Peptides against a protein of PDB entry 4Y8H. Designs and how they scored, part 6

Target 1, 222 residues: chain A of PDB entry 4Y8H
Amino acid sequence: TTIVGVKFNNGVVIAADTRSTQGPIVADKNCAKLHRISPKIWCAGAGTAADTEAVTQLIGSNIELHSLYTSREPRVVSALQMLKQHLFKYQGHIGAYLIVAGVDPTGSHLFSIHAHGSTDVGYYLSLGSGSLAAMAVLESHWKQDLTKEEAIKLASDAIQAGIWNDLGSGSNVDVCVMEIGKDAEYLRNYLTPNVREEKQKSYKFPRGTTAVLKESIVNICD

## One batch from the design tools (peptide; made by RFdiffusion4, then SolubleMPNN)

Design b1_p24_5_s2 (from b1_p24_5 with A3R A15E V17A M20L E22L)
Fold by OpenDDE base, seed 5:
Structure b1_p24_5_s2 (fold): chain B 222 residues (1-222), chain A 24 residues (1-24)
Amino acid sequence: as target 1 above (222 residues)
Amino acid sequence: AARAAAAAAAAAAAEAAAALPLLY
């Protein structure tokens, strides 16, 4: 997996690759690694797929209840705190590694969370097996005061570095843009750089391609 | 016997692959 988050002048973008794996096997070529916690708070997940999905759904439900109870829009820091406390309670046995991002009444936020419940803050972040490939792009091209378009490009270029160089990453780039004062823009398959060409040959031979050299009818009933 | 062994090896490989967690 390669997941990234990039802050820009008026919001935050997260991006992910679309490969899931089971050891050496590509299980899904086009899985969705971007999860909605709330309408304006999204996360990208790496690690155990079931744990990343289940923990983000659990916190998403509790954030909705908290929002209703407080009569307030959900805050990214509330989701962060709930996620980290949950993950810490399970001592890293919940294999969720998350980039959590969003917009709320306090502004735009970008955080990372590790399975043991540690959290980090940054203007750009990467996680997953492709994180070093992504970080090489981020460190080379990140600047302060990115535009929305520059941040989407940087995030997608960083995911592509994972797609091309990390065995655990592949296929497509998914993007979610969370801009202050706008709805979240979920760009499923924003880039599809790995569309398979049409198969040049088929091993489906016509019937009769293999010559029958001998036939024998054996009665197997006595 | 050879087809049964190949089917058993393929089933064991599929079972071993199914026992691995789905990773992102």
Scores: peptide ipSAE 0.378, ipTM 0.724, DockQ to the pose 0.780; fails the geometry check
Fold by OpenDDE base, seed 1:
Structure b1_p24_5_s2 (fold): chain B 222 residues (1-222), chain A 24 residues (1-24)
Amino acid sequence: as target 1 above (222 residues)
Amino acid sequence: AARAAAAAAAAAAAEAAAALPLLY
């Protein structure tokens, strides 16, 4: 997996690849690794797929209840705190590695969370097996005061570095843009750089292509 | 017997491959 987050002048973008794996097997070519915690708070998940999905849904539900109870819009720091406390409680046995980003009444935020419950803050972040490939692009091209378009490009270029160089990453780029004063823009399959060309030939043969060399009728009733 | 053993080995290899966690 390659997941990234990039802050820009008026918000935050997160992006992910779309490969899931089971050991050496590509299980899904086009899975969704971007999860909605709340309307304006999204996360990208790496690690155990079931744990990333389950923990983000659990915290999403608790954030909705907390928002109703407090009569306040959900805050990214509240999601961060709930996630880290949950993950820490399970001592890294919940294999969720998350980039959590969003916009709230306090501004735009970008955080990472590791399975043991540690958290980081940054203007750009990467996680997963492709994180070093992504970080090489981020460190080379990140600047202060990025535009929305520059941040989407940087995030998508960083995910592509994972797609091309990491075995655990592949297929497509998903993007979610969270801009202050706007709705979250979820761009499923923003890039599809691995569309296979049309197959030159088919291995579907006409019926009867395999010759019958011998036939025998055996009575199986005693 | 050899087809049953090959099917059991393929099923055990598929089950061992299915026992690997789905990773993102």
Scores: peptide ipSAE 0.380, ipTM 0.726, DockQ to the pose 0.756; fails the geometry check
Fold by OpenDDE base, seed 2:
Formats: structure tokens, C-alpha cells, sequence
Structure b1_p24_5_s2 (fold): chain B 222 residues (1-222), chain A 24 residues (1-24)
């Protein structure tokens, strides 16, 4: 997996690759690693697919209840705190590694969470097996005061570095853009750089392609 | 013996692959 988050002047972008694996097997070429916690708070997941999906759904449900109870829009720091406390309770046995990002009444936020419940903050972040390939691109091209378009490009270039250089990453780039004062823009398959060309030949050979060299009929009944 | 060992290794690899968690 390669997941990234990048802050820009008016919001935050997250991006992910679309490969899932079972050991050496590519299980799904086009899985979705971007999860909605709330309308304006999204996360990218790495690690155990079931744990990342289940923990983000659980916290998403509890954030909705908390929003209703407080009569307030959900905050990214509330999602961060609920996720980290849940993951810490399970001592890293819930294999979820998350980049959590969003917009709320306090502004735009970007955080990472590890399975043991540690959390980081930054203007750009990467996680997963492709994180070093992504970070090489981020460290080379990140600047302050990125535009929306520059941040989407930087995030997608960082995911592509994972797609090309990490065995655990592949296929497509998914993007989610969370801009202040707008709805979240989920760009499923924003890039599809691994489209296979049309097969030039069929493996359906005409009947008789294999020559019969010898035939023998043996009666097996007495 | 070599076909039985290859079939057992392929079955064990398929069973081990089915027991591995789905990872992102």
C-alpha cells in the first residue's frame, strides 16, 4: 500500500493506490482505500483491510452520534482522538495504519495514526509499504502554499512512485480533496496508468491445431 | 513422487494463501 496526505492553501488532499494483496497474490487490482468518516473527514488506510474498514466505520458512526449530541459539525481532532484511543486499547492487534484528513469549523487538518495508537501531524505524510517511495517524491517537490492543483499532482505523483517501486502497491490512483467551504471531492480512479492494451492474439486455437500422431483403440471390457 | 510433492506444495501454498489476511 501507498497512502499520502498533502495540505494545500485552502484544504487537504489524500490519495491511495488500489492494490490489495494476500501474501504474494494480488487479490484485488482496484480496491478502495479511501474511507469516509464524515462528509468532510476522510481517511486513507494501510495494513489489514478488514481492520481499516471496520475501525473507520465504527469511528464514523460514533462521530455522527457525537455531532448530533453536541449540535456541532464533526472535527478531525475528535476522529483522531477516538481512533487512537480505540487502537491503543487493542495494543496494535488491530492492524490499521491511517492518514486522517479533513475540513471542519477550525480549518484543514492532516494526521497519521499507527496501529499502537501513536499519532503524527504534518503538511505532508505517507504510510504503507510504498511510503518511502512516496516520501522521496514528497521531500523533493513539496513547498509551502501549494494550490489545489499542485497538491493533487504532488499526491498523485507520490502514489505513482509507490505503484512503480513497491510490490505491495499498484494499479490506480484514488484521490479525495477536502477544501474549506466546499463538499469533499472523491475522485475514484483519478489516474489509471495500468490499463492493459487489447490482446493481439486469442488463445482459442482452431480445431485440429494439435496433429494426431497415433491413435489406438483398446477394448477394456472382456 | 515429484508430482505428488508438487501437488502437495501447490495445495499447501493455496491453503496458506487462503489463510493470509487481505492487506492494503
Amino acid sequence: as target 1 above (222 residues)
Amino acid sequence: AARAAAAAAAAAAAEAAAALPLLY
Scores: peptide ipSAE 0.379, ipTM 0.725, DockQ to the pose 0.757; fails the geometry check
Fold by OpenDDE base, seed 3:
Parts: sequence; structure tokens; C-alpha cells
Structure b1_p24_5_s2 (fold): chain B 222 residues (1-222), chain A 24 residues (1-24)
Amino acid sequence: as target 1 above (222 residues)
Amino acid sequence: AARAAAAAAAAAAAEAAAALPLLY
């Protein structure tokens, strides 16, 4: 997995690749790693797919209840605190590594969370097996005061570095843009750089191309 | 023997692949 978050002048962007794996096997070529915690708070998940999905749904539900109880829009720091306390309680046995981002009445926020419940703050972040490939792009091209378009490009270029160089990452780039004063813009398959080309030949040979050399009926009952 | 070993290795790889957690 390669997941990234990048802050820009008026918000935050998160992006992810779309490969899921089971050891050496590509399980899904076009999975969704961007999860909605609330309308304007999204996260990208790395690690155990079930744990990332389940923990984000659990906190999303509790954030909705908390928002109703407080009569307030949900805050990214509230989601961060709930996620980290939950993950810390389970001592890293919940294999969720998250980039949590969003906009709230206090502004735009970008955080990371590790499975043991540690949290980081940054203007740009990467997690997953492709995080070093992504970070090489981020460290080379990140600047202060990014535009929305520059941040989407930087995030998508960083995910592509994971797609091309990390075995755990692949296929497509998903993006979610959270801009202050706007609805969240979820861009599923924002880039699809791995569309399989048309096969040069059909494997539909004329019938009889492979000759039947021998036929035999075998009784399988003893 | 080679087909049985390949089928057993494919079954063991499919069973081992089914036992591995899905990762993002």
C-alpha cells in the first residue's frame, strides 16, 4: 500500500493506490483504501484491510453520535483521539495504519496514526509499504503554500512512485480533496495508468488445431 | 508425481493464500 496526505493553502488532499494483497498474491486490483469517517473527514488505510475498514466505520459511527450529542460539526482531532485511544487499547493487535485528514470549523488538518496508537502531524505524510517511494517524491517537490491543483498533482505523483516501485502497491490512484467551505470531493480512480493493452492475438484457434491422439474410456468404479 | 506435487503445492498455496490476511 501507498497512502499519502498533503496540505494545501485552503485544505487537505489524501490519496491512495488500489492494490490489495494476500502475501505474494494480488487479491484485488482496484480496492478502495479511502474511507469516510464523516462527510468532511476522510482517512486512508494501510495494514490489515478488515481492521482499517472496521475501525474507521466504528469511529465514524461514534463521531456521528458525538456530533449529534454536541450539536457540532465533527472535528478531525476528535476522530484522531478516538482512533488513537481505540488502537492503543488493543496494543497494536488492530493492524490499522491511517492517514486522517479533513476540514472542520477549526480549519484543515492532516494526521497519521500507527497501530499502537502513536500519532503524527505534518504538512505531508506517507504510510504503507510504498511510503519510502512516496516520501522520496514528497521531499523532492513539496513546498509551502501549495494550490489545490499542485497538491493533487504532488499526492498523485507520490502514489505513482509507490505503484511503480512498491510490490504492495499498484493499479490506480484514488484521491479525496477536502477544501475549507466546500464538500469533500472523492475522486475514485483519478488516475488509471495500468489499463491493460489490447491483446495482440486471440487464443481462439480453429477447432482441430490440437489433434486428439487417443481416446479411452476408463471405469473409475472398482 | 509432478502433477500431484503441483496440485498439492497449488492447493497448499491456495489454502495458505486463504489463511493470509488481506492487506492494503
Scores: peptide ipSAE 0.373, ipTM 0.722, DockQ to the pose 0.808; fails the geometry check

Design b1_p24_5_s3 (from b1_p24_5, 17 letters changed)
Fold by OpenDDE base, seed 1:
Structure b1_p24_5_s3 (fold): chain B 222 residues (1-222), chain A 24 residues (1-24)
Amino acid sequence: as target 1 above (222 residues)
Amino acid sequence: KKKKEAEELKKKLEEAIAALPLLY
């Protein structure tokens, strides 16, 4: 997995690749790693797929209840705190590594969370097996006061570095843009750089095209 | 015998792969 987050002048963008794996097997070529915690708070997940999905759903549900109870819009720091306390309680046995981002009445936020419940803050972050490939792009091209378009490009270029260089990453780039004063913009398959061209030849041949050169009957019953 | 052993080995491999967690 390659997941990234990038802050820009008026919000935050997160992006992810779309490969899932089971050991050496590509299980899904186009999975969704961007999860909605609330309308304006999204999370990118790495690690155990079931754990990332389940923990984000659980915290999303509890954030909704908390929002209703307090009559307040959900805050990214509330989601961060709930996630880290939950993960810490399970001592890293919940294999969720998360980039949590969003906009709320206090502004735009970008955080990361590790499975043991540690948290980081930054203007740009990467996690997953492709994180070093992504970070090489981020460290080279990140600047202060990015525009929305520059941040989307930077995030997508960082994910592509994971797609091309990390075995755990692949296929497509998903993006979610959270801008202050706007609805979240979820861009599923924002880039599809691995679409194969149409096959130029048909591989269907008439019956009998292959000549039989030799036949032998082998008894396979012991 | 060899065919049955190969099928059993294939089944064990498939079960082992299925037991691996799905990772992002």
Scores: peptide ipSAE 0.376, ipTM 0.740, DockQ to the pose 0.708; fails the geometry check
Fold by OpenDDE base, seed 2:
Structure b1_p24_5_s3 (fold): chain B 222 residues (1-222), chain A 24 residues (1-24)
Amino acid sequence: as target 1 above (222 residues)
Amino acid sequence: KKKKEAEELKKKLEEAIAALPLLY
């Protein structure tokens, strides 16, 4: 997995690749790693797929209840705190590594969370097996006062670095843009750089194309 | 016997692969 978050002048963008793996197997080429906690708070997940999905849904549900109870829009720091406390309670056994981002009445926020419940804050962040590939791009091209378009480009370039250089990352780039005063813009398959061309040839050969050089009947039933 | 053993081994391998966690 490669996941990133980038703050810009009026909001935050998160992005992810779309590969899931099962050991050496590519399980899904186009999975969704961007999860909605609330309308304006999204996260990107790395680690155990089931844990990332389940924990984000659980906190999303509790954030909705908290929002209703308090008559307030959900805050990113509330989601962060709930996530970290939950993960810490399970001592890293819930294999969720998250970049949590969003906009709320206090502004735009970007955080990361590790499975043991530690949290970081930054203007740009990367997690997952492709995080070093992504961070190389981020460290090279990040600047202060990014525009929305520059931040989307930077995030997508960083994800592509993971797609090309990390075995755990691949296929497409998903993006979610959370701008202050706007609805969240979820851009599923914002980039699809790995579309296979149409198959040029048929593998249907006439019967008899392969010569039978030898035939033997072996009794393999004792 | 050998064909059954090969099918059983294949099934065990498929089950072992299916038991691996899905990772992002």
Scores: peptide ipSAE 0.374, ipTM 0.744, DockQ to the pose 0.692; fails the geometry check
Fold by OpenDDE base, seed 3:
Structure b1_p24_5_s3 (fold): chain B 222 residues (1-222), chain A 24 residues (1-24)
Amino acid sequence: as target 1 above (222 residues)
Amino acid sequence: KKKKEAEELKKKLEEAIAALPLLY
């Protein structure tokens, strides 16, 4: 997995690749790693797929209840605190690594969370097996006062670095843009750089194309 | 016997792959 977050002048963008794996097997070529916690608070998940989905749904449900109870729009720091406390309680046994981002009445926010419950803050972040490939792009091209378009490009370029250089990452780029004063813009398959061209040859041969070099009848009945 | 062994090996491989956690 490669997941990234990038702050820009009026908001935050998160992005992810779309590969899931089961050991050496590519399980899904076009999974969704961006999860909605609330309308304006989204996260990108790395680690165990079931844990990332389950923990984000659990916190999303509790954030909705908290928002209703307080009559207030949910805050990114509230989601961060709830996720942190939950993950820490389970001592890293819940294999969720998250980039949490959003907009709320206090502004735009970008955080990361590790499975043991540690958290970081930054203007740009990466997690997953492709995080070093992504971070190389981020460190090279990040600047202060990014526009929305520059931040989307930087995030997508960083995800592509993971797609091309990390075995755990692949296929497509998903993006979610959270701008202050706007609805969240979820861009499923924002880039699809791995569309396979038509095969030059058909590999369907008629039966008998491979010559029988030797035949042996073995009686398997004892 | 060999066909049954191959089917059992295939089933064990499928079960082993299915038991691997899905990772992001």
Scores: peptide ipSAE 0.371, ipTM 0.738, DockQ to the pose 0.707; fails the geometry check
Fold by OpenDDE base, seed 5:
Structure b1_p24_5_s3 (fold): chain B 222 residues (1-222), chain A 24 residues (1-24)
Amino acid sequence: as target 1 above (222 residues)
Amino acid sequence: KKKKEAEELKKKLEEAIAALPLLY
């Protein structure tokens, strides 16, 4: 997995690749790793797929109840705190690594969470097996005062670095843009750089192209 | 016997792959 977050002048963008794996097997070529916690708070998940999905749904439900109870829009720091405390309680046995981002009445926010419940803050972040490939792009091209378009490009370029260089990452780029004063813009398959070209040749030969030189029936049941 | 052993090995491999966690 490669997941990234990038802050820009009026909001935050998160992005992810779309490969899931089962050991050496590509299980899904086009999975969704961006999860909605609330309408304006999204996360990207790495690690165990079931744990990332379950923990984000649990906290999303609790954030909705908290929002209704308090008559307030959900805050990114509330989601961060709930996720952190839950993951810490399970001492890293819940294999969820998250980039949490969003907009709320206090502004735009970007955080990361590790499975043991540690958290970081930054203007740009990467997690997953492709995180070093992504971070090389982020460190090379990040600047202050990014526009929305520059931040989407930077995030997508960082995910592509994971797609091309990390075995755990692949296929497509998903993006979610959270801008202050707007609805969240979820861009499923924003880039599809791995579309297979049409096969130039067919290897379907006529019957009889390979001659049968000898036939023998052998009983292989003892 | 060998055909049955090969089918059992294939089944064990499929079960072992199915037991691996799905990772993002």
Scores: peptide ipSAE 0.374, ipTM 0.740, DockQ to the pose 0.687; fails the geometry check

Design b1_p24_5_s4 (from b1_p24_5, 18 letters changed)
Fold by OpenDDE base, seed 5:
Structure b1_p24_5_s4 (fold): chain B 222 residues (1-222), chain A 24 residues (1-24)
Amino acid sequence: as target 1 above (222 residues)
Amino acid sequence: KEEEEKKRKEEEEKKAIAALPLLY
């Protein structure tokens, strides 16, 4: 997996690749690794697929209940704290590694969470087996005061670095844009750089291409 | 016997791989 988050002048972008694996096998070429916690709070997941999905759904449900109870829009820091406390309780046995991002009444936020419940903050972040490939792109091209378009490009270029260089990453780029004062824009398959062209030639040989050189009938029954 | 044992081992390896957790 390669997942990234990038802050821009008026919001935050997260992006992910679309490969899932079972050991050496590509299980799914086009899985969704971006999960909605709330309408304006999304996360990208790496690690155990079931754990990332289950923990984000659990916290998403509890954030909705908390929002209704408090009569307030959900905050990214509330989701971060709930995820962190849950993961810490299970001492890293829940294999979820998350980039959590969103917009709320306090502004735009970008965080990462590791399976043991540690958390980081930054203007750009990467996680997963492709994180070093992604970080090489981010460190080379990140600047302050990115536009929305520059941030989407930077995030997608960083995911592509994982797609091309990490065995655990592949296929497509998914993007979610969370801009202040707008709805979240989920861009499923924003880039599809691995579409195979139509096969130019058929390997259908004419009948008789393999000549029978010798035939022998042997009785195997005594 | 050796081919059947090889085929059984390949099927056991395939079953073991299929039992691995799905990873992102």
Scores: peptide ipSAE 0.374, ipTM 0.729, DockQ to the pose 0.656; fails the geometry check
Fold by OpenDDE base, seed 1:
Structure b1_p24_5_s4 (fold): chain B 222 residues (1-222), chain A 24 residues (1-24)
Amino acid sequence: as target 1 above (222 residues)
Amino acid sequence: KEEEEKKRKEEEEKKAIAALPLLY
């Protein structure tokens, strides 16, 4: 997996590759690794697929309840705190590694969470097996005061570095853009750089294409 | 016997792969 987050002047973008693996096999070529915690708070998940999905759904449900109880829009720091406390409780046995990002009444936020419940903050972050490939792109091309378009490009270029160089990463780039004062823009398959060429030949042959060279009747009863 | 043992190993390997968690 390659997941990234990049802050820009008016929001945050997260991106992910679309490969899932099961040991040495590619299980899904086009899975979704971007999860909605709330309408304007999204995360990208790496690690155990079931754990990333389940923990983000659980915290998403609790964030919705918390929002209703407080009569306030969900905050990214509330999701961060709930996620880290849950993961810490299970001492890293829940294999969820998350980039959590969003916009809320306090602004735009970008965080990462590790399975043991540690958290980081940054203007750009990467996680997963492709994180070093992604970080090489991020460190080379990140600048302060990115535009939305520059941040989407940087995030997608960083995911592509994972797609091309990490065995755990592949196929497509998914993007979610969270801009202040706008709805979240989920760009499923924003890039599809691995579309296979159409098969040049049909392997459907007419009946009788294989010539019968010899026939023999053998009695199998004594 | 060797083909059956090869098939059994391939099935055991397939079961072992199927028992691995799905990873992102």
Scores: peptide ipSAE 0.375, ipTM 0.731, DockQ to the pose 0.734; fails the geometry check
Fold by OpenDDE base, seed 3:
Structure b1_p24_5_s4 (fold): chain B 222 residues (1-222), chain A 24 residues (1-24)
Amino acid sequence: as target 1 above (222 residues)
Amino acid sequence: KEEEEKKRKEEEEKKAIAALPLLY
């Protein structure tokens, strides 16, 4: 997996690759690694697929209840704290590694969370097996005061570095853009750089292509 | 016997791969 987050002047972007694996096997070529916690708070997940999905759904449900109870829009730091406390309680046995990002009444935010419950903050972040390939791109091309378009390009270039260089990453780039004062823009398959060309041959042969060389009828009933 | 044992090992290996956790 390669997941990234990048802050820009008026919001935050997260991006992910679309490969899932079972050891050496590519299980799904076009899975979704971007999860909605709330309308304006999204995360990208790496690690155990079931744990990343289940923990983000659990915290998403609790954030909705908290928002209804307080009559307030949910905050990214509230989601971060709930995720952190839950993961820490399970001492890293829940295999979820998350980039959490969003916009709320306090502004735009970008955080990472590890399975043991540690958290980081930054203007750009990467996680997963492709994180070093992504970070090489981020460290080389990140600048302060990025535009929305520059941040989407930087995030997608960083994911592509994982797609090309990491065995655990592949296929497509998914993007979610969270801009202040706008709805979240979920861009499923924003880039599809691995579309297979048309096969030069048809592999459907007519019946009888394999000749019967010998036939024998044997009575097996005594 | 040797071909059945080879086929059984290949099927056990395939089952072991299928039992691995799905990872992102």
Scores: peptide ipSAE 0.374, ipTM 0.729, DockQ to the pose 0.760; fails the geometry check
Fold by OpenDDE base, seed 2:
Structure b1_p24_5_s4 (fold): chain B 222 residues (1-222), chain A 24 residues (1-24)
Amino acid sequence: as target 1 above (222 residues)
Amino acid sequence: KEEEEKKRKEEEEKKAIAALPLLY
């Protein structure tokens, strides 16, 4: 997995690759690793697929209840705290590594969470097996005061670095843009750089293409 | 016997791979 988050002047972008793996097997070429916690708070998940999905759904439900109870829009720091406390409670046994981002009445936020419940904050972050490939791009091209378009490009370039260089990453780039004062823009398959060309050749051969060189009947009972 | 044992090992290996967690 390669997941990234990038802050820009008016919001935050998260992006992910679309490969899931099962040991040495590519299980899904086009999975969705971007999860909605609330309308304006999204996360990208790495690690155990079931854990990332389940924990984000659980916190999403509790954030909705908290929002209703408080009569307030959900805050990214509330989601962060709930995720952190939940993951810490399970001492890393819930294999969720998350980039959590969003916009709320306090502004735009970008955080990372590790399975043991540690958290980081930054203007750009990467996680997953492709994180080093992504970080090489981020460190090379990140600047202050990114535009939305520059941040989407930077995030997508960082994910592509994972797609090309990390065995755990592949296929497509998904993006979610969370801009202050706007709805979240979920861009499923924002880039599809690995579309297989149509098969040019048929492997249907006429019967008899393979010549029978010799036929022998062997009695197995003698 | 050897082909059946080879098939059994391949099926066990496939089952073992199928038992691995799905990772993102």
Scores: peptide ipSAE 0.379, ipTM 0.735, DockQ to the pose 0.707; fails the geometry check

